# Designs tried in a protein design run: peptides against a protein of PDB entry 6UG1. Part 200

Target 1, 304 residues: chain A of PDB entry 6UG1
Amino acid sequence: SNEERKRRKYFHMLYLVCLMVHGFIRNEWINSKRLSRKLSNLVPEKVFELLHPQKDEELPLRSTRKLLDGLKKCMELWQKHWKITKKYDNVGLYMRTWKEIEMSANNKRKFKTLKRSDFLRAVSKGHGDPDISVQGFVAMLRACNVNARLIMSCQPPDFTNMKIDTSLNGNNAYKDMVKYPIFWCEVWDKFSKKWITVDPVNLKTIEQVRLHSKLAPKGVACCERNMLRYVIAYDRKYGCRDVTRRYAQWMNSKVRKRRITKDDFGEKWFRKVITALHHRKRTKIDDYEDQYFFQRDESEGIPD
Target 2, 301 residues: chain A of PDB entry 6UG1 as posed
Amino acid sequence: SNEERKRRKYFHMLYLVCLMVHGFIRNEWINSKRLSRKLSNLVPEKVFELLHPQKDEELPLRSTRKLLDGLKKCMELWQKHWKITKKYDNEGLYMRTWKEIEMSANNKRKFKTLKRSDFLRAVSKGHGDPDISVQGFVAMLRACNVNARLIMSCQPPDFTNMKIDTSLNAYKDMVKYPIFWCEVWDKFSKKWITVDPVNLKTIEQVRLHSKLAPKGVACCERNMLRYVIAYDRKYGCRDVTRRYAQWMNSKVRKRRITKDDFGEKWFRKVITALHHRKRTKIDDYEDQYFFRRDESEGIPD

## One batch from the design tools (peptide; made by RFdiffusion4, then SolubleMPNN)

Design b2_p25_3_s4 (from b2_p25_3, 11 letters changed)
Fold by OpenDDE base, seed 4:
Structure b2_p25_3_s4 (fold): chain B 304 residues (1-304), chain A 25 residues (1-25)
Amino acid sequence: as target 1 above (304 residues)
Amino acid sequence: SRKKFEEFFKELEKKLKELLKKIEE
C-alpha cells in the first residue's frame, strides 16, 4: 500500500539517523586521550617515520609510497595486537529485512549495550568484534598523529523493497554477510591530495580508490545484508561527510535510487542530518575531496 | 549545547540499540 511505503521510508530515515549517530559516538570514543597513549606504544619509531615522510620534492610519489608502507606495517602491528575477533551477535550492524524488523518488534530480549568504558577496554586488550577492531585501528593511527577517518557503511532497511515477505532465503550464510566490511579507515595523503582507503580487519587491504573499491559489495548474496548506500566519514575533528561517491561506481544510475536522497525532500533532510553531525569548519582537504567527487560524477555521466 | 547534543545522540543510540535489540530478539 501507499501507507506501507511511507512507513518503510520513515523507518528507514529513523534507522539511518540512529546508525549515523552511532558512528559519531564511536568516533568520539576513539578520540580518548587515555586510549591514544596506550595505542601509540604499539607503533615503533621507524613505522612512525614512515607515516610522516618528508616531502620528496623530486618525486612526491616516493612520499606516498612511504606512507603506504607505514600503513601496511600498522596493519601488521594491529593484527599482532588483536587477539580475539568475536563474531557478531546475530547480524550486527548489517542490513535487516522488514520481516526481521516486524518480528522483533514483538520480542523484548535485553541485549547488553557496549558502554564507552567497555569499548575502550576491548580496544586496549585487542578483544572484540570486527567493528571494534577497525575503530581501534583508527584510534591507533590518530594516536600517531595520522589524519585518519572512521568510515561507516550505514545499512538501514531497504525502503525500496516493497515485498510483503522480505525473508532472506535461509541459506544466506554468515560468511556471505561478513565478506565485506561495514567499518573501515581512510587516511589523508597530503602528497597526492587524496584519501587512502584502509581495511585492516576484513580484506586486509590498502587502496587508492579511483573508480571502484574492493570494499564495495559484489554478488547477490553479499548485497542482501550489505548494500552500499550511505558511506559516512567521521574525522578526528568531528567532521561528518558523505563519501559514498568514492565507493559507488554507479552512484547516479544505481545507488541514488536506493537512497533517501532520490528526491528533493530526502536530499534536504539528509543534508540537515549531515550538517547536525558536522562539528568543524571546512578545510582545503574538503575542497580536494569535493573536486574528486565532482570529477567522478562527470566521469559516470547522467544515466539515460 | 554540545553536551545536550551528545546526550540526545546517546539517547538516540540507546533507543536504536534497544530497537536493534528488539529486532535481534
Scores: peptide ipSAE 0.028, ipTM 0.653, DockQ to the pose 0.107; fails the geometry check
Fold by OpenDDE base, seed 2:
Structure b2_p25_3_s4 (fold): chain B 304 residues (1-304), chain A 25 residues (1-25)
Amino acid sequence: as target 1 above (304 residues)
Amino acid sequence: SRKKFEEFFKELEKKLKELLKKIEE
C-alpha cells in the first residue's frame, strides 16, 4: 500500500539517523586522551616519521609514497596489536530485512549496548569485532597526529524493497555479508590534496580512490546486507560529511534511487541531519573534497 | 499526509539535537 511505503520510508529515515548518531558517538570515543596515549606507543618513531614526511618540492608524490608506506606499516602494527577478532552478534550493523525488523520488534531482546569504558578496554586489549578494530585503528592514527576520519557505510533497511518475504539464505549469508566492511578509515594526504582510503581489518588495503573502490560491495549476495548508499565521514574535530560520491561509481544512475535524497524533501532533511552532526567550521580540506565530488559528478554525467 | 511527515521530522530533528547535547555533556 501507499501507507506501507510511507511507513518504510519513515522507518528508514529514523534508522539512518540512529546509525549516523552511533557513528558520531564512536568517533567521540576514539578521541579519548587515555586511549590516544596508549595507542601512540604502538607506533615506533621511524613509522611516525613516515606518517609525517617532509614536503618534497621537486616531486610531491615522493611524500605521498612515504605516507602510504607509513600507513602500510601502521596496518601491520595494528594486526600485531589485534589479538581477537570476534564475529558480529547476528548481523552487526549490516542491513536488516524488513522481516527481521518486524520479528525483532516482537522479540523484546535487550540489545547489549557496549559502554564507552568497555569499548576503550576492547581497543586497548585488541579484542573485539571488526568495527571496534577499525575504530581503534583510526584512534591509533589520530594518536600519531594523523588527520584520520572514521568512515561508516550506514545500512538502513531498503525502503525501495516492498517485498514482504525476503528470506535471506542462512549460513552463506555471513561470509558474503562480511566480505566488505561497514567501517573503514580515510587519511588526508596534504601533498596530493586527497583522502586516502584505508581498510586495516577486512580487505587490508590502502587505496587512492579515483573512480572505483575495492570497498564498494559487488555482486548480488554481498549487496543484500551491504548496500552502498550513505558513506559518512567523521573527523577528529567532530566534522560530519557525506562521502558516498567517492565510493559510488554510479551515484546518479544507481545509488541516488535508493537514497532518501532522491526527492527534494529527502535531500533537505538529510542535509539537516548532516548539519546537526557537523560540529566544526569549514576548512580548505572540505573545499578540495567538494571539488573532487563535483568533478566526479560531471564525469559520471546525468543518466539518460 | 505531508503535514504528519513534517511533524515527524521536526520531532526527529528535536530528538537528534537533544541527543547531541547529551553527548557533548
Scores: peptide ipSAE 0.022, ipTM 0.599, DockQ to the pose 0.114; fails the geometry check
Fold by OpenDDE base, seed 1:
Structure b2_p25_3_s4 (fold): chain B 304 residues (1-304), chain A 25 residues (1-25)
Amino acid sequence: as target 1 above (304 residues)
Amino acid sequence: SRKKFEEFFKELEKKLKELLKKIEE
């Protein structure tokens, strides 16, 4: 019905705001001075120097290579720190079906919201789910004065799915769900004027995204609970930016159709949400990023 | 003001907890 379509759209919007606020709160928690002091001790001086290379005026690429090597070593150090990777409770922050949402409204399960103190303890001990691990990795890089962003792929229920029964065939193994991350890191390369993508936990990869990312979900089974639609970046200065364009190869043809921003009302609403979460002034880094997104939009073209 | 924003976020966090609770319920 038209009423069910409106209900699903509204619920998607509410759920999306809740996820984006969750990302914002986690980004504040990883800025903890107490945590920063502990995590800086995990990074030896030689690795710190690689994270902060001198500008090579002759070949700026040499400086980028040092930064990449420093980030690789930080991933290795983080793996040594992280002792216990817990499975997600149920589906974690992966996408729920409409049936799961309706069934859940009846079953008063105590969602144990992780407190800030428990999060800081989990990161400090190296015990937690993959999301906590990624968030802790971003905290470690920030402790080393690296301009690292927390990235969140927000997974609200698909308001474009109007099927009555959206039960996933029970075979969507936990393995297919977690094949691609929900949280990752970006690091600003001041030499190339680009963001470097870092997945320290899931795929354990560093990439300089040009046209496509390894972190973008591929295949039907993986996309059922991880649909790339809202990739939100949270920086150390409480900036909030939509960076979906970086990771979406087909933003205009495919991704936009699954976003609330497919219409003018949704675009204006989503801009208000981003603006409410963006707590810093614009910088030249934002200008370089917007220029890159513009070039990516032009290169994709308008879908026929 | 920072306070109104913190209150708004606390209320949204509460609504999020309630919503996540209703979604995990």
Scores: peptide ipSAE 0.026, ipTM 0.642, DockQ to the pose 0.108; fails the geometry check
Fold by OpenDDE base, seed 3:
Structure b2_p25_3_s4 (fold): chain B 304 residues (1-304), chain A 25 residues (1-25)
Amino acid sequence: as target 1 above (304 residues)
Amino acid sequence: SRKKFEEFFKELEKKLKELLKKIEE
């Protein structure tokens, strides 16, 4: 019905704000001074120097290579620190079906929200789910004075899906779900004037995204619980930016159709949500990023 | 003010925890 379409759209909007606020809160928690002091001790001086290379005036690419080598070594150090990767409880922050949402409304399970103290302890011990591990990795880079962002792929229920959702079948569903991450890291390269993508936990990869990312879900089974629609970046200064354009190959032709921003009302609403979560002034880094997004929009073209 | 925003986010987080509880309850 038209009413059910409106209900699903409203619920999607509410759920999206929920996820974006969760990302904001986790980004505050990883700025803990107590955690920063502990995690800085994991990075030896030689690796710290690679993270902060001098500018090579002849070949700036040499400085970028040193930074990439430093980030690779930080991923290796993080793997040594992390002792226990817990499975997600149920589907974690991956996308739920409408049927799962309707069934859950009937089953009063007390979800125990992780407290800030428990999170800081989990990161410090190296015990937790993949999301906690990624968030801790961002905290370690920030402890080394690296301009690292926490990235969150927000997975609200698909308001464009009006089908009666069948139950997703059992054991293979978890493997397909976790094939691609929900959280990752970006690091600012001051030499190339670009963000470097880092997945320290899932794919264990470093990428300089040009046209497509390895972190973008591919295949029907993987896209059932992980649809690239809202990739939100949280920086160390409480900036909040939509960076979906980086990771979406087909933003205009495919991704936009599944976003609340497909219409003018949704675009204005979503801009208000981003503005509410953005707590810093604009910088030259934002100008370089917006220029990159503009070039990506021009190169994709407008779908006919 | 930063305080009003922190309060709004705490209240939103509370409502969200309650909503997530009601979705998982």
Scores: peptide ipSAE 0.025, ipTM 0.632, DockQ to the pose 0.077; fails the geometry check

Design b2_p25_4_s1 (from b2_p25_4, 16 letters changed)
Fold by OpenDDE base, seed 5:
Structure b2_p25_4_s1 (fold): chain B 304 residues (1-304), chain A 25 residues (1-25)
Amino acid sequence: as target 1 above (304 residues)
Amino acid sequence: DEEIKKLEEELKKQLEYLKLYLSSL
């Protein structure tokens, strides 16, 4: 019905806000001074120097290469630190079906919310789910004074799916679900004036996204619980930015149709949510990023 | 109507829990 369509739209909106606030909270927790002091000790001086290369005036690409090598070594150090990767409880922060939501409303399951103290202990010990691991990696880079963002791919239920039964096939569902990350890192390259994408945990990859990312889910089974729709960046100064354009090759033709921002009401609403979570002034980094997004929109063109 | 009300109440509880969590930060 039209009512069920409205219900699913509003539920999607609320769920999206809850996810975006969760990302904001985790971004604050990883700014812990106590955690920072502990995680900085994981990074040897030689690796710290690679993270902070001098500007090569002849070839700025040499400075970027040093930074990339430093980030690679940080990923290796992080793998040594991280002892236990826990499976997600159920689907974690991956996309739930409408049926799963309806069934969960009937079950008064006390969601055990992870407390800040438990999170800091988990990161500090290297024991937790992949999301905690990525968040801890961002904390380690921030402890080394790297301008690292926490990236979250928000997975609200698909309000465009009007099927009653949205049950997913069971056994391979977890492997397909976790094939692509929900959380990752971006690092500002001051030399190239671009964000570097870092997945330290899942794909263990570093990329300079031009047109497409390796982190963008591919294939039907992987997209069932991980649809690239809302990629939100949280910086160390409590900035909040929609960076979906970086990771979405087909933003205008495909991704927009699955977002609340497909209409003017949804765009205005989503902009208000971003603004409410954005607690810093604009910087030249934001200007370079917006220019990159503009060029990507022009290059994609208007979908026919 | 009753199911929508239950959903709205659950949503309100989640929003209050979220507000409480945000206020504890």
Scores: peptide ipSAE 0.024, ipTM 0.589, DockQ to the pose 0.151
Fold by OpenDDE base, seed 2:
Structure b2_p25_4_s1 (fold): chain B 304 residues (1-304), chain A 25 residues (1-25)
Amino acid sequence: as target 1 above (304 residues)
Amino acid sequence: DEEIKKLEEELKKQLEYLKLYLSSL
């Protein structure tokens, strides 16, 4: 019905706000001074120097290479620190079906929310799910004065899916679900004026995204629980930005149709949510990022 | 229509609570 379509739209909006707030809270927790002091000790001076290369005026690419090498070594150090990667309880923050939401509303399942103290302990011990591990990696980079963002791919239920029974079939569903991350890192390269994408846990990759990312879900099975629609960046100064354009190859033709921002009401609403979560003034980094997004929109063109 | 209006009102309240929470940080 039209009513069920509207209900799913509003539930999607509410769920999206809750996810974006969760990302904001986790971004605050990883700014813990106690955690920062502990995690800085994981990074040797030689690796710290690679993270903070001098500007090569002749060849800025040499400085970017040093930063990339520093980030690679930080990923290796992080793997040594991280002792236990727990599986997600159920589907974690991956996308639920409408049926799973309805069934969960009927089942008063006591969701054990992880407290700040438990999170800080988990990161400090190297014990937790992949999301906690990524969040801890961002904390380690921030402890080394790196301008690292926490990235969250928000997975609200698909309000465009009007099918009643999408029973996601069987045994491989978890492997397909976790094939691509929900959380990752971005690092500002002050030399190239670009964000570097870092997945320290899942794919263990560092990339300079041009047209497409390795972190963007591909294939039907992987996209069932992980649709790239709302990639939100949380910086160390409590900035909040929509960075979906970086990771979406087909933002205009495909991704926009699955977003609340497909209409003017949804766009205005989503801007209010972003503005509410954005606690810092605009910087030149935001200007370079917006210019990059503009160039990516022009290069994609208008969908036919 | 009435259920949709209730969901809109709840979403507005959640956004206001969010603003209050964020103003306390």
Scores: peptide ipSAE 0.022, ipTM 0.583, DockQ to the pose 0.145
Fold by OpenDDE base, seed 4:
Structure b2_p25_4_s1 (fold): chain B 304 residues (1-304), chain A 25 residues (1-25)
Amino acid sequence: as target 1 above (304 residues)
Amino acid sequence: DEEIKKLEEELKKQLEYLKLYLSSL
C-alpha cells in the first residue's frame, strides 16, 4: 500500500538518524584523553616520524609513501594490541530485513548497553567486536596527532524493498555479511590533498580511492546486509560529512535510487541531519574534498 | 486517524527497539 511505503520511508529515516547519532557518540568516545594517552604508547617514535613526514619538495609522493608506510605499521601494531575479536551479536549494525524489524519490535529483548566506560575498557584491553576495534584504531591515530576520521557505512532497512516478506532467500552466512566492513578509517594526506582509506580490521588494507574502493560491497550475498548508501565521516573536531561519493562507483545510476536523498524532501531532510551533527567550521580540507566529489560527479556523468 | 495512530505507535515501538539495539552496541 501507499501507507506501507510511507511507513518504511519514515522508519528508514528514523533508523538512519539513530545510526548517525550512534556514529557521532562513538566518535566522541574515541576522543577520550585517557584513552589517547594509553594508545599513544603503542606507537614507537620511528612510526610516529613516518606518520609526520617532512614535505619532500622535489617529490611530494615520497612524503605520501612515508605516511602510507607509517599507517601500515600502525595496522600491524594494532593487530598486536587487539587480542580478542568478538563476533557481532546477531547481525550487529548490518542491515536488517523488514521481517526481522517487525519480529524484533515484538521481542522486549533487554539489550546490554555498552557504556562509555565499558567501551574505553574494551579498546584499552583489545577485547571487542570489529567495530570497537576500528574505532580504537582511529583513537590511536588521533593520539598520534594524525587527522583520522571514523567512517561509518549506515545500514538502515531498504525502504525501496516493498515486499511484504523480506526474509532473506537462503542462509546468508555470517561470513558473507562480515566480508565488508561497516566502520573504517580515513587519514588526511596533506601532501596529495586527499583522504587515504584504511581498513585496519576486516580487509586489512590501505587505499587511495580514485574511482573504486575495495571496501564497497560486491556480490548479492554481501549486499543483502551491506548496501553502500550512507558513508558518513566523523572527524576529531566533531565534523560530520557525507563521503558516500568516494566509495560509490555509480552514485547517480545505482546508489542514489536507494537513498532518502532521491527526492527533494529527502535531500533537504538529510542535509538538516548532517548539519545538526556537524559541529565545526569549514576548512580547506573540506574544499579539497568537495572539489574531488565534484570531479567524480562530472566523470560519472548523468545516468542514461 | 486510527491508522495514523497505529503507525505512530508502531514507529514508537520501532524507535524504542532501535534505541535498545544501538545501546547494545
Scores: peptide ipSAE 0.025, ipTM 0.581, DockQ to the pose 0.586; fails the geometry check
Fold by OpenDDE base, seed 3:
Structure b2_p25_4_s1 (fold): chain B 304 residues (1-304), chain A 25 residues (1-25)
Amino acid sequence: as target 1 above (304 residues)
Amino acid sequence: DEEIKKLEEELKKQLEYLKLYLSSL
């Protein structure tokens, strides 16, 4: 019905705000001074120096190469620190079906909310799910004075899916779900004036995204629970930015149609949510990023 | 603490806006 279409749109909006607030709270927790002191001890001086290379005035690319080598070594150090990767309880923060949401409303299951103290202990011991591991990796880089962002791919239910039954049946459903991450890291390269993408846990990759990312879900089965629509960046100064344009090859033609921002009402609403979560002043880094997004929009064009 | 309280207040405003919008449908 038209009523069910409307209900799904608003439930999507509410769920998206809850996910974005969750990302903000986790970003605050990883700024813990106690955690920072513990995680800085994981990084040897030689690796710290690679993370903070001198500017090569002749070839700035040499400085970027040192930073990339430092980030690679940090991923290796993080893998040595992380002892136990737990599976997600149910689907974690991956996308739920409408049927799963309706069934969950009937089942008042006490969701055990992870407390801040339990999170800090989990990161410090190297015991937790992949999301806790990525969040801890961002905390380690921040402890080394690296300008690292926490990235969250928000997975609200698909309000464009009007099927009554949206149940997903499949023996490999968990493997397909976790093939691509929900959380990752970005590091500011002050030499190239670009964000470097780092997945320390899932794909264990470092990339300089130009047109497409390895972290963007591919294939029908992987996209059922991981649909790239809202990639939100949280920085150490409580900045909040929509960075979906970096990871979406087809932002205008495909991704926009599945976002609340497909209409003027949804765009205005989503801007208010971003503004409420953005607690810092604009910087030259934001100018370089917006210029990159503009160039990517022009290069994709407007879909006919 | 204070930043979380401000965020909770903004979440409440967004919830009331969503309720108003749901009631207009």
Scores: peptide ipSAE 0.024, ipTM 0.609, DockQ to the pose 0.045

